# Designs tried in a protein design run: peptides against a protein of PDB entry 4DOW. Part 87

Target 1, 157 residues: chain A of PDB entry 4DOW
Amino acid sequence: TFSWVGRPLPNRKQFQQMYREICMKINDGSEIHIKVGQFVLIQGEDNKKPYVAKLIELFQNGAEVPPKKCARVQWFVRFLEIPVSKRHLLGRSPPAQEIFWYDCSDWDNKINVETIIGPVQVVALAPEEVIPVDQKSEETLFVKLSWNKKDFAPLPP

## One batch from the design tools (peptide; made by RFdiffusion4, then SolubleMPNN)

Design b2_p21_7_s3 (from b2_p21_7, 14 letters changed)
Fold by OpenDDE base, seed 4:
Structure b2_p21_7_s3 (fold): chain B 157 residues (1-157), chain A 21 residues (1-21)
Amino acid sequence: as target 1 above (157 residues)
Amino acid sequence: DEVEKKALEDLKKANEEALKK
């Protein structure tokens, strides 16, 4: 179950009410608050690991009946989601914790909040920084590069 | 909030286990 936290933000978008924060309540009654700017795990297809995304906007889509709670996201991609034929372009074997900024517009960046599994920590690193691979950091994902379906590149501004 | 803290920790643990596979 998802519910808005706080009052809607002023905006000029027709049929949309924007919010800063949403509350996710799970079966056992516990709840987690997720804010714009945080990273989340999105449910993937069968037998696929969850997708990783950064929340850019939280909004209620009033154009739908009934209105839907939605989000606009910046997608990230896991190494194993990259085509096998292009993985060599990285020049190294990344740890499972590494993800890449998806620098393409071919993916729909609008999601229903119901697809959110929960928040996840994502840390941006410089190319020369080492990704820690220990038990303490295994729950954290790391991003050093972007992927634009052609090659890897430095992170966008 | 302890409820939120526990939920987050459980999620982190689940994510950690998924990454180890």
Scores: peptide ipSAE 0.030, ipTM 0.621, DockQ to the pose 0.027
Fold by OpenDDE base, seed 5:
Structure b2_p21_7_s3 (fold): chain B 157 residues (1-157), chain A 21 residues (1-21)
Amino acid sequence: as target 1 above (157 residues)
Amino acid sequence: DEVEKKALEDLKKANEEALKK
């Protein structure tokens, strides 16, 4: 169950009420607040690992009937989501914790908030930086590069 | 909020397990 936290933000988008924060109620009754700018795991397809995304906007879409709670996201991709034929372009075997900024517009960046599994920690690193020893837990993801379906590149500015 | 912190920790563990699938 998801519910808005706080009052809607001023905006000029017709049929959309924007918010800064949403509350996610977990099965045990606990509540987790997720804010714009945080990273989340999104429910994957059957037998697929969850997708990773950064929340850019939280909004209620009044153009839908009934209105739905939605989010706009910046997608990330896991190494195994990259086509096998192109993985060699990385030139190294990445750790399981590494993800890549998806630098393409072919994916729909609008999601239903109900697909959110929960927040996840994502740390941006310079290409020459290594994963810190104190942050080698598998629940923390790291991003060094972008992927644009053609090649890997430094993160967008 | 301690309740939220605990929930986040539990979720992180669950997410870690999900990443292994």
Scores: peptide ipSAE 0.056, ipTM 0.677, DockQ to the pose 0.028
Fold by OpenDDE base, seed 1:
Structure b2_p21_7_s3 (fold): chain B 157 residues (1-157), chain A 21 residues (1-21)
Amino acid sequence: as target 1 above (157 residues)
Amino acid sequence: DEVEKKALEDLKKANEEALKK
């Protein structure tokens, strides 16, 4: 169950009420708050690992009946989501913790908040920085590069 | 917030299981 936290933010978008924060109620009755700017895991397809995304906007879509709780996101892509024929372009074997900034507009960046599994920690690193592999960082994902369906590149400014 | 802390820990465990797919 998801519910808005706080009052709607002032905006000029027709049929949309924007929010800063949403509350996620889990099965044991506990609650966790998720804010704009945080990273989240999104439910994947059958037999697929969850997608990774950064929350850009939280909004209620009043154009739908009934209104839907939605989010706009910046997508990240896992290495195994990249076509096999292009994986060699990375020039290295990435650790499982590495993800890539998806620099394309072909994916719909609007999601239903009910597809959110929960928050996840994502850390940006310079290309020369080593991804730490310790028990404290095992649950952390790391991003060094972007992927634009053609090649890997440095992260956008 | 201890309640949120516990929720986050439980969620992390659930996420770890989800990542096994």
Scores: peptide ipSAE 0.035, ipTM 0.638, DockQ to the pose 0.029
Fold by OpenDDE base, seed 3:
Structure b2_p21_7_s3 (fold): chain B 157 residues (1-157), chain A 21 residues (1-21)
Amino acid sequence: as target 1 above (157 residues)
Amino acid sequence: DEVEKKALEDLKKANEEALKK
């Protein structure tokens, strides 16, 4: 169950109410608050790891009947989501914690909030920085590069 | 709060386990 936290933000978008924060109630009855700017895990396909995304906007879409709680996101991609034929372009075998900024517009960046599994920690690193692989860092994902379907590149500004 | 903190930790642990697979 998802519910808005706080009052709608001022905006000029017709049929949309913007929010800063949403509350998700999980199965054990506990609640988690997720804010714009945080990173989240999104439900993936069957037998696939969840997608990773940064929340850009939280909004209720009044154009739908009934109104739907939605989000706009910046996608990240896991190494295994990259086509096999192009993985060699990285030039190394990344740890499981590494993700890549998806620098393409071909993916729909609108999601239903019901697809959100929960928050996740994402840390940006310089290309020369080492991704730590220890017990404490296993919960954290790391991003060094972008992926634009053609090649890897430094992160966008 | 403590409830949110616990829930977040549980999700982080679940993510850790998923990364090990």
Scores: peptide ipSAE 0.041, ipTM 0.636, DockQ to the pose 0.027

Design b2_p21_7_s4 (from b2_p21_7, 13 letters changed)
Fold by OpenDDE base, seed 3:
Structure b2_p21_7_s4 (fold): chain B 157 residues (1-157), chain A 21 residues (1-21)
Amino acid sequence: as target 1 above (157 residues)
Amino acid sequence: DEVEKEAEEDLKKANEKALKA
């Protein structure tokens, strides 16, 4: 289950209440607090790895009945989500921990918070920096480049 | 606080397993 943490932020958007933080209650009764600006794993399709996203906004959508708890996100893509015909453009074989900033607007960036699996650590690296590949770092994802469906590019500033 | 920390670690481990699969 998901519940808002704190008071709504000042907002003039009709039918929307904005928040900085949401609480996720998991099966063992423990709670995880997730804030705007953090990275999360989003439920993928069956037999697929979760999607990766950065939370941009947390809001309750009052235009729906009943109101829905939603988020706006910046999507990231895993290498295997990139079309096979375009993967060669990277010029290297990335480690499984590497993800790419999705620089395209064709994906809906609004999600239901119920699709959030949990938080994940994402670290931005310079192109020349080496992604660490050890057991300790396997839980961390790394981003160096963006992908805009045409080519790879340096990370947006 | 300690319970929340433990839950976060469990999710990190779950992610690790997902990356290995």
Scores: peptide ipSAE 0.024, ipTM 0.558, DockQ to the pose 0.027
Fold by OpenDDE base, seed 4:
Structure b2_p21_7_s4 (fold): chain B 157 residues (1-157), chain A 21 residues (1-21)
Amino acid sequence: as target 1 above (157 residues)
Amino acid sequence: DEVEKEAEEDLKKANEKALKA
């Protein structure tokens, strides 16, 4: 169950009410507050790993009946989501914890908040920085590069 | 909030397991 936290933000977008924070109630009755700017796991397809995204906007879409709670996200991709024929462009075998900033507009960046599994920690690193592989760091994902369907590149500003 | 923190850690652990699979 998802509910808005706080009052709608002032905006001029027709049929949209924007928010800074949403509350996710989980099965044990506890609540998780997720804010714009945080990273989340999004439900994947059957037998697929969850997608990783950064929340850039939270809004209620009043153009739909009934209104839906939505989010706009910046997508990240896992290495195994990169086409096999292009993985060699990375020039190395990344650890499982590495993800890539998806620098394309072909993916719909609007999601239903109901697809959010929960928050996840994502840390941006410089290319020369080493990704920790110990057990204590396995819960954290790391991003060094972007992927634009053609090649890998440094992270966007 | 400790409850929220624990829930977040549980989700992180779930992600960890997913990454290992």
Scores: peptide ipSAE 0.028, ipTM 0.573, DockQ to the pose 0.028
Fold by OpenDDE base, seed 2:
Structure b2_p21_7_s4 (fold): chain B 157 residues (1-157), chain A 21 residues (1-21)
Amino acid sequence: as target 1 above (157 residues)
Amino acid sequence: DEVEKEAEEDLKKANEKALKA
């Protein structure tokens, strides 16, 4: 279950209430608070790895009945989500924990918060920095480049 | 708090397993 934390922000859009934080209650009864600006795992399709996203906005869509708890996100892609025919453009074999900033507008960037699996740590690195491969570091995802469906490029500012 | 930290670590471990699968 998901519930809003704190008071809504001033309305910037009609029929939307914006929030800074949401509470996720998991099966063991524990609660996890997730804030705008954090990274999350989003439920994938059957037998697919979770998607990775950065939360840009948290909002309740009051135009729907019942109102829906939603988020706007910046998508990231895993290497295996990139078409096989274009993977060679990276020029190297990335470690499993590397992800890429998705620099395209063809994906819907609005999600239902119910699709959030939980928070995940994402660390931005310079191209020359080495991604750690030890067991502890494998719990963290790393981003060095963007992907725009044509080529890989340095991260946007 | 400690409960939230533990839950977050469990999710990180789950993600690690998903990356290796």
Scores: peptide ipSAE 0.025, ipTM 0.561, DockQ to the pose 0.028
Fold by OpenDDE base, seed 1:
Structure b2_p21_7_s4 (fold): chain B 157 residues (1-157), chain A 21 residues (1-21)
Amino acid sequence: as target 1 above (157 residues)
Amino acid sequence: DEVEKEAEEDLKKANEKALKA
């Protein structure tokens, strides 16, 4: 289950109440607090691995009946989500921990918070930096490049 | 399934770190 933490932030957007933090209660009764700016895993489809996203906004959408707890996100893509015909453009075989900043607007960037699996650590690296492959870093994802459906490019500023 | 299992493992790891912090 999900519940808002704290009071709504000042917001001029009609029908939207914005929040800084949300509480996720998991099966064992423990709670995880997730804040704007953190990275999260989003439930995948069928046999697909979870999606990766950065939380940009947390809000309750009062235009819906009943109101829904939502988030706006910046999407990332896994290498295997890139079309097979385009993967060669990377020029290398990425490690499983590498993800790419999705630099397109064709994907809906609004999600229901119920699709959030949990937080995940994402670290931005310079192109020359090596992605560490050790037990402690296995749970960390790394991003060096963006993907705009046409080519890979340096991360946006 | 494998996808769900992986997701649960990620959550468990995240929760573990959160509880330790």
Scores: peptide ipSAE 0.029, ipTM 0.631, DockQ to the pose 0.039

Design b2_p21_8_s1 (from b2_p21_8, 12 letters changed)
Fold by OpenDDE base, seed 3:
Structure b2_p21_8_s1 (fold): chain B 157 residues (1-157), chain A 21 residues (1-21)
Amino acid sequence: as target 1 above (157 residues)
Amino acid sequence: SSPRHLKEYPYEEESASSPPI
């Protein structure tokens, strides 16, 4: 179950109420609060790892009947989501914790909040920084580069 | 439906797929 936290933000969009935070109630009855600007895991394909995204906007879409709780996201990709024919362009074997900023507009960036599995920690690193693979970082993902379907590049500012 | 889907753009290249769990 998902519910809005706090009051709607000032917004000029006719059919959208914007929010800063959403509450996710999980199966054990506990609640997780997720805010705009945080990173989340999103339901992937069957038997696939979850997608990774940054929350850009949280909004209720009043143009839909019934109104839906939605998010706008910045997508990330895992290395194994890169086409096999292009993986060599990285020039190295990345650790499993590495993800890439998806620098394309060809994907829809609107999601239903019900597809959110939960929060995840994502740390931006410089290209020369080592990705730590220790017990403390097992659940942490790291991003150094973008992927634009053609090549890897430095992260956007 | 997948939460992440392509817009109606020509996909000229090999599709990206998520790794197994």
Scores: peptide ipSAE 0.278, ipTM 0.639, DockQ to the pose 0.240
Fold by OpenDDE base, seed 5:
Structure b2_p21_8_s1 (fold): chain B 157 residues (1-157), chain A 21 residues (1-21)
Amino acid sequence: as target 1 above (157 residues)
Amino acid sequence: SSPRHLKEYPYEEESASSPPI
């Protein structure tokens, strides 16, 4: 179950109410608050790992009947989501914790908030920085590069 | 349906200016 936290933000869009925060109620009755700017895991396809995204906007879409709770996201990709024929362009074997900024506009960046599994920690690193592989960081994801379907590139500073 | 799908009309919208991570 998802519910808005706080009052709607000032918005010029006629059919959208924007929010800063959403509350997710989990099966054990606990609640997780997720804010704009945080990273989330999103329901993947059957038998696939969850997608990773950064929350850019949280909004209720009043143009839909019934109104839906939505998010706008920046997508990331896991190495295994990159086509096999292009993986060699990385020039190295990435750790399982590495993700890539998806630098393409071909994917819809709107999601239903009900597809959010929960928050995840994502840390940006410089290309030369080593990804820590320790038990404390096993759940942390790391991003160094973007992927634009053609090649990998350093993240903009 | 997958939450990540292709846009109906992929305009060559410029590379989404990477908001600072």
Scores: peptide ipSAE 0.288, ipTM 0.643, DockQ to the pose 0.510
Fold by OpenDDE base, seed 1:
Structure b2_p21_8_s1 (fold): chain B 157 residues (1-157), chain A 21 residues (1-21)
Amino acid sequence: as target 1 above (157 residues)
Amino acid sequence: SSPRHLKEYPYEEESASSPPI
């Protein structure tokens, strides 16, 4: 179950109420708060790992009947989501913790908040930085590069 | 349906917005 935290933010969009934060109630009855700017895991396809995204906006879409709780996201991709024929362009074997900024506009960046599994930690690194592999970092994802369906590139500063 | 899907009417492919990490 998802509920808005706080009052709607001032905005000029006629059919959208924007929020800073949403509360997710989990099965044990506990609650987790997720804010704009945090990274989240999103329900993947069957037998696939969850998608990774950064929350850009949280909004209620008042043009829908009934109104739906939505998010706008920046997508990331896992290495295994890169086409097999293009994986060699990375020039290395990435660790499982590495993700890539999806630098394309072809995907819809609107999601239903109900697809959010929970928050995840994502850390940006320079290309030369080593991804740490320790117990504390096992659940942390790391991003060094973007992927634009053609090639990998350094993240913009 | 997958939460991540192609836009129905994709405009010309441009770079995605680059919010700070």
Scores: peptide ipSAE 0.289, ipTM 0.645, DockQ to the pose 0.511; fails the geometry check
Fold by OpenDDE base, seed 4:
Structure b2_p21_8_s1 (fold): chain B 157 residues (1-157), chain A 21 residues (1-21)
Amino acid sequence: as target 1 above (157 residues)
Amino acid sequence: SSPRHLKEYPYEEESASSPPI
């Protein structure tokens, strides 16, 4: 289950109450707090790895009945989500921990918070930096590049 | 259903602004 943490932020959009933080209650009764600006794993398609996204906004959508808890996200893609015909453009075989900033506007960036599996650590690296592939970093994802459906590009500073 | 889906009228392969990570 999901519940808002703290007071709503000043309304910027009609029918939306914005928040800075949400609480996710897990089956064991423990709670995880997730904030705007953090990264999350989101339920993937059947038999696929979870999606990765950065939380940009947390909001209650008052235009829906009943009101839904939603988020706006910045999408990331895993290498295996890149079309096979374009993977060669990376010029290397990435580790499984590498993800790419999705630099396209064609996807809806609104999600229901119920699709969030949990938080994940994402670390930005320079293109020349080596992605650590050890047990310590196994759960950490790394981003070096964007993907715009045409090519890979360095992230802005 | 997938939480990641195309917009009803997606833009033709446009690049978006890339804010800091």
Scores: peptide ipSAE 0.287, ipTM 0.647, DockQ to the pose 0.425

Design b2_p21_8_s2 (from b2_p21_8, 12 letters changed)
Fold by OpenDDE base, seed 1:
Structure b2_p21_8_s2 (fold): chain B 157 residues (1-157), chain A 21 residues (1-21)
Amino acid sequence: as target 1 above (157 residues)
Amino acid sequence: MNPRHLKPFPYEEEPAASPPI
């Protein structure tokens, strides 16, 4: 179950109520608060790892009946989501913790909040920085580069 | 269901996850 935290933010978008924070109630009865700007895991396809995204906006779409709780996201991709024929362009074997900023606009960046599994830690690193593999960072994902379906590039400023 | 819906414009589909090389 998902519920808005706080009142709608002032905005001028017709049929859209924006929020700063949403509450996710999980099976054990505990609650997780997720805010705009945080990174989240999104439910993947069957037998696939969850997708990774950054929350850009949280909003209720009032144009739908009934209104739906939605998010706008910046997508990331895992290395295994990159076509086999282009993986060599990275020039190295990435650790499992590495993800890439998806620098294309061909995907819809609107999601239903019900697809959110939970928050995840994502850390941006410079290309020369080493991804730590200690137990404390095992659940942390790291991003060094963008992927634009053609090549890898430095992260956007 | 794949949450990465294609925009209503002619774009390339999302690459499917592939096995490790």
Scores: peptide ipSAE 0.031, ipTM 0.586, DockQ to the pose 0.232
Fold by OpenDDE base, seed 5:
Formats: C-alpha cells, sequence, structure tokens
Structure b2_p21_8_s2 (fold): chain B 157 residues (1-157), chain A 21 residues (1-21)
C-alpha cells in the first residue's frame, strides 16, 4: 500500500499533483518513507534482479481513471543488463555493486509506484576512486560511469 | 510487470548473462 505524505507541491502540470514524499506500507505492518531524490529498487522481470532508479518526481496522474500514483525516474543499469557484446568496452571486470547511469532517452522514465520494492543506497564516485573497504556492504551500490548504449563515459554533470 | 516501457525503435535488450571471466 502506498500513500502520499504531506501536501501537494505547487506545480503547473495539468492533471498532475506532485508530492515530495510517499509512504510504503510493508507486509509486516512497518512503513517506509521514500522522498524525491532518493534511490529505489524497482521490480524487475521474472528471474531478474531489481532495477535501480533515482526518484525525480512523485505525482498522482489525474489523467488516468482511476488516478494512479506515479514516479518519474532516472534509470541505472547493472553490468549484467548491458549486452554481452559491449561489456568489453568497460575494459575491466566491475564489482557486483557497480551500476551505471543510463544516458539514453529511449526508455520511459515514468513508473507506477507499485513497482517500488524499497529504498537503496547509491554512492557516486569519481572514475579513479575505489570502493572503500568500510563501504563494501552488498546493499550499497556505486556509480562511476554512464552508459549510452554505445560506450561508457564519466558521469554527466 | 515491466516498468521500462520502450519508445518506438527501442534498443533490443538481451537477457542478463554471467559477467566475463
Amino acid sequence: as target 1 above (157 residues)
Amino acid sequence: MNPRHLKPFPYEEEPAASPPI
């Protein structure tokens, strides 16, 4: 179950009410609050790991009947999601915790909030930085590069 | 449910595979 937290933000978008925060109720009765700007795990396809995304907007889409709770996201890609034929372009074997900023517009960046599994920690690093030993938690993901379907590049500004 | 809806002429994504050894 998902519910809005707080009052709608002022916006100019017709048929959309924007919010800063959403509450996710988990099966054990606990509640998780997720805010714009945080990173989340999104339900993957069958037998696939969850997708990773940054929340850019939270909004109720009033153009749908009934209205749906939605999010706009920046996608990330796991190394194993990159085509096998292009993985060599990285020039190294990445750790399992590394993800890549998806720098393409061909994917829809609008999701239903019902696909959100929960929050995840994502740390941005410079290309030359190494993953610290004290931060090698399997739950923390790291991003150094972007992926644009052609090559890897430094993160966009 | 696939959360990633593709625009027209999408890049074909292949299934996740094992990392290169």
Scores: peptide ipSAE 0.035, ipTM 0.607, DockQ to the pose 0.212
Fold by OpenDDE base, seed 4:
Structure b2_p21_8_s2 (fold): chain B 157 residues (1-157), chain A 21 residues (1-21)
Amino acid sequence: as target 1 above (157 residues)
Amino acid sequence: MNPRHLKPFPYEEEPAASPPI
């Protein structure tokens, strides 16, 4: 179950109420608060690892009946989501914890909040920084580069 | 459900595969 936290933010978008924070209530009755700017795991395809996204906007879509709780996201991709023929462009074998900023506009970036599995930690690193591969970092994802379907590049500002 | 719906006329690329769980 998802519910809004706090008052709607002032905005001029028709049929949209924007929020800063949403509460996710899980089966045991515990609550997880997720805010704009945090990273989340999104339900993937069957038998696939969850997608990774950054929350850009949280909004109620009033154009739908009943209104839907939605998010706008920035997508990330895992290395294994990159076409095999292009993986060599990275010039190295990344650890499983590395993800890439998806710098392309071909995907829909609107999601239903019901597809959110939970929060995840994503740490941005400089290209020269080492990604830790020990057990303590297994649940943390790391991003150094963007992927634009043509090549890898430094992260956008 | 896959939330990554492609827009009309997406950029051409070879198929990619997500890692299994």
Scores: peptide ipSAE 0.030, ipTM 0.601, DockQ to the pose 0.228
Fold by OpenDDE base, seed 2:
Structure b2_p21_8_s2 (fold): chain B 157 residues (1-157), chain A 21 residues (1-21)
Amino acid sequence: as target 1 above (157 residues)
Amino acid sequence: MNPRHLKPFPYEEEPAASPPI
């Protein structure tokens, strides 16, 4: 289950109540708090790895009946989500921990918070930096480049 | 359920997961 943490932020959009933080209740009864600006794993398709996204906004959509808890996200893509015909453009074989900033607007960036599996650590690196593969970093994802369906590029500001 | 719904524009398909190289 998901619950808002704190009071709504000042209203900027019609029919939306914005929040800074949401609480996710886990099966053991413990709670995880997730904030705007953090990274999350989102439920993928059957037999696929979860999607990775950065939370940009948390909001209750008052235009829906009943109102729904939603988020706007910046999508990331895993290397395996890139078409085989384009993977060679990277010029290297990335480690499994590498993800790419999705630099396209063709995807809907609004999600239901119920699709959030949990938080994940994402670290931005310079192109020349090496992705650590040690046991301590196995759960950490790393981003060095963007993907715009045409080519890889340095991360946007 | 795929949370990445395509917007009306542009009419491009979502990149699908492919086998590893």
Scores: peptide ipSAE 0.033, ipTM 0.593, DockQ to the pose 0.234

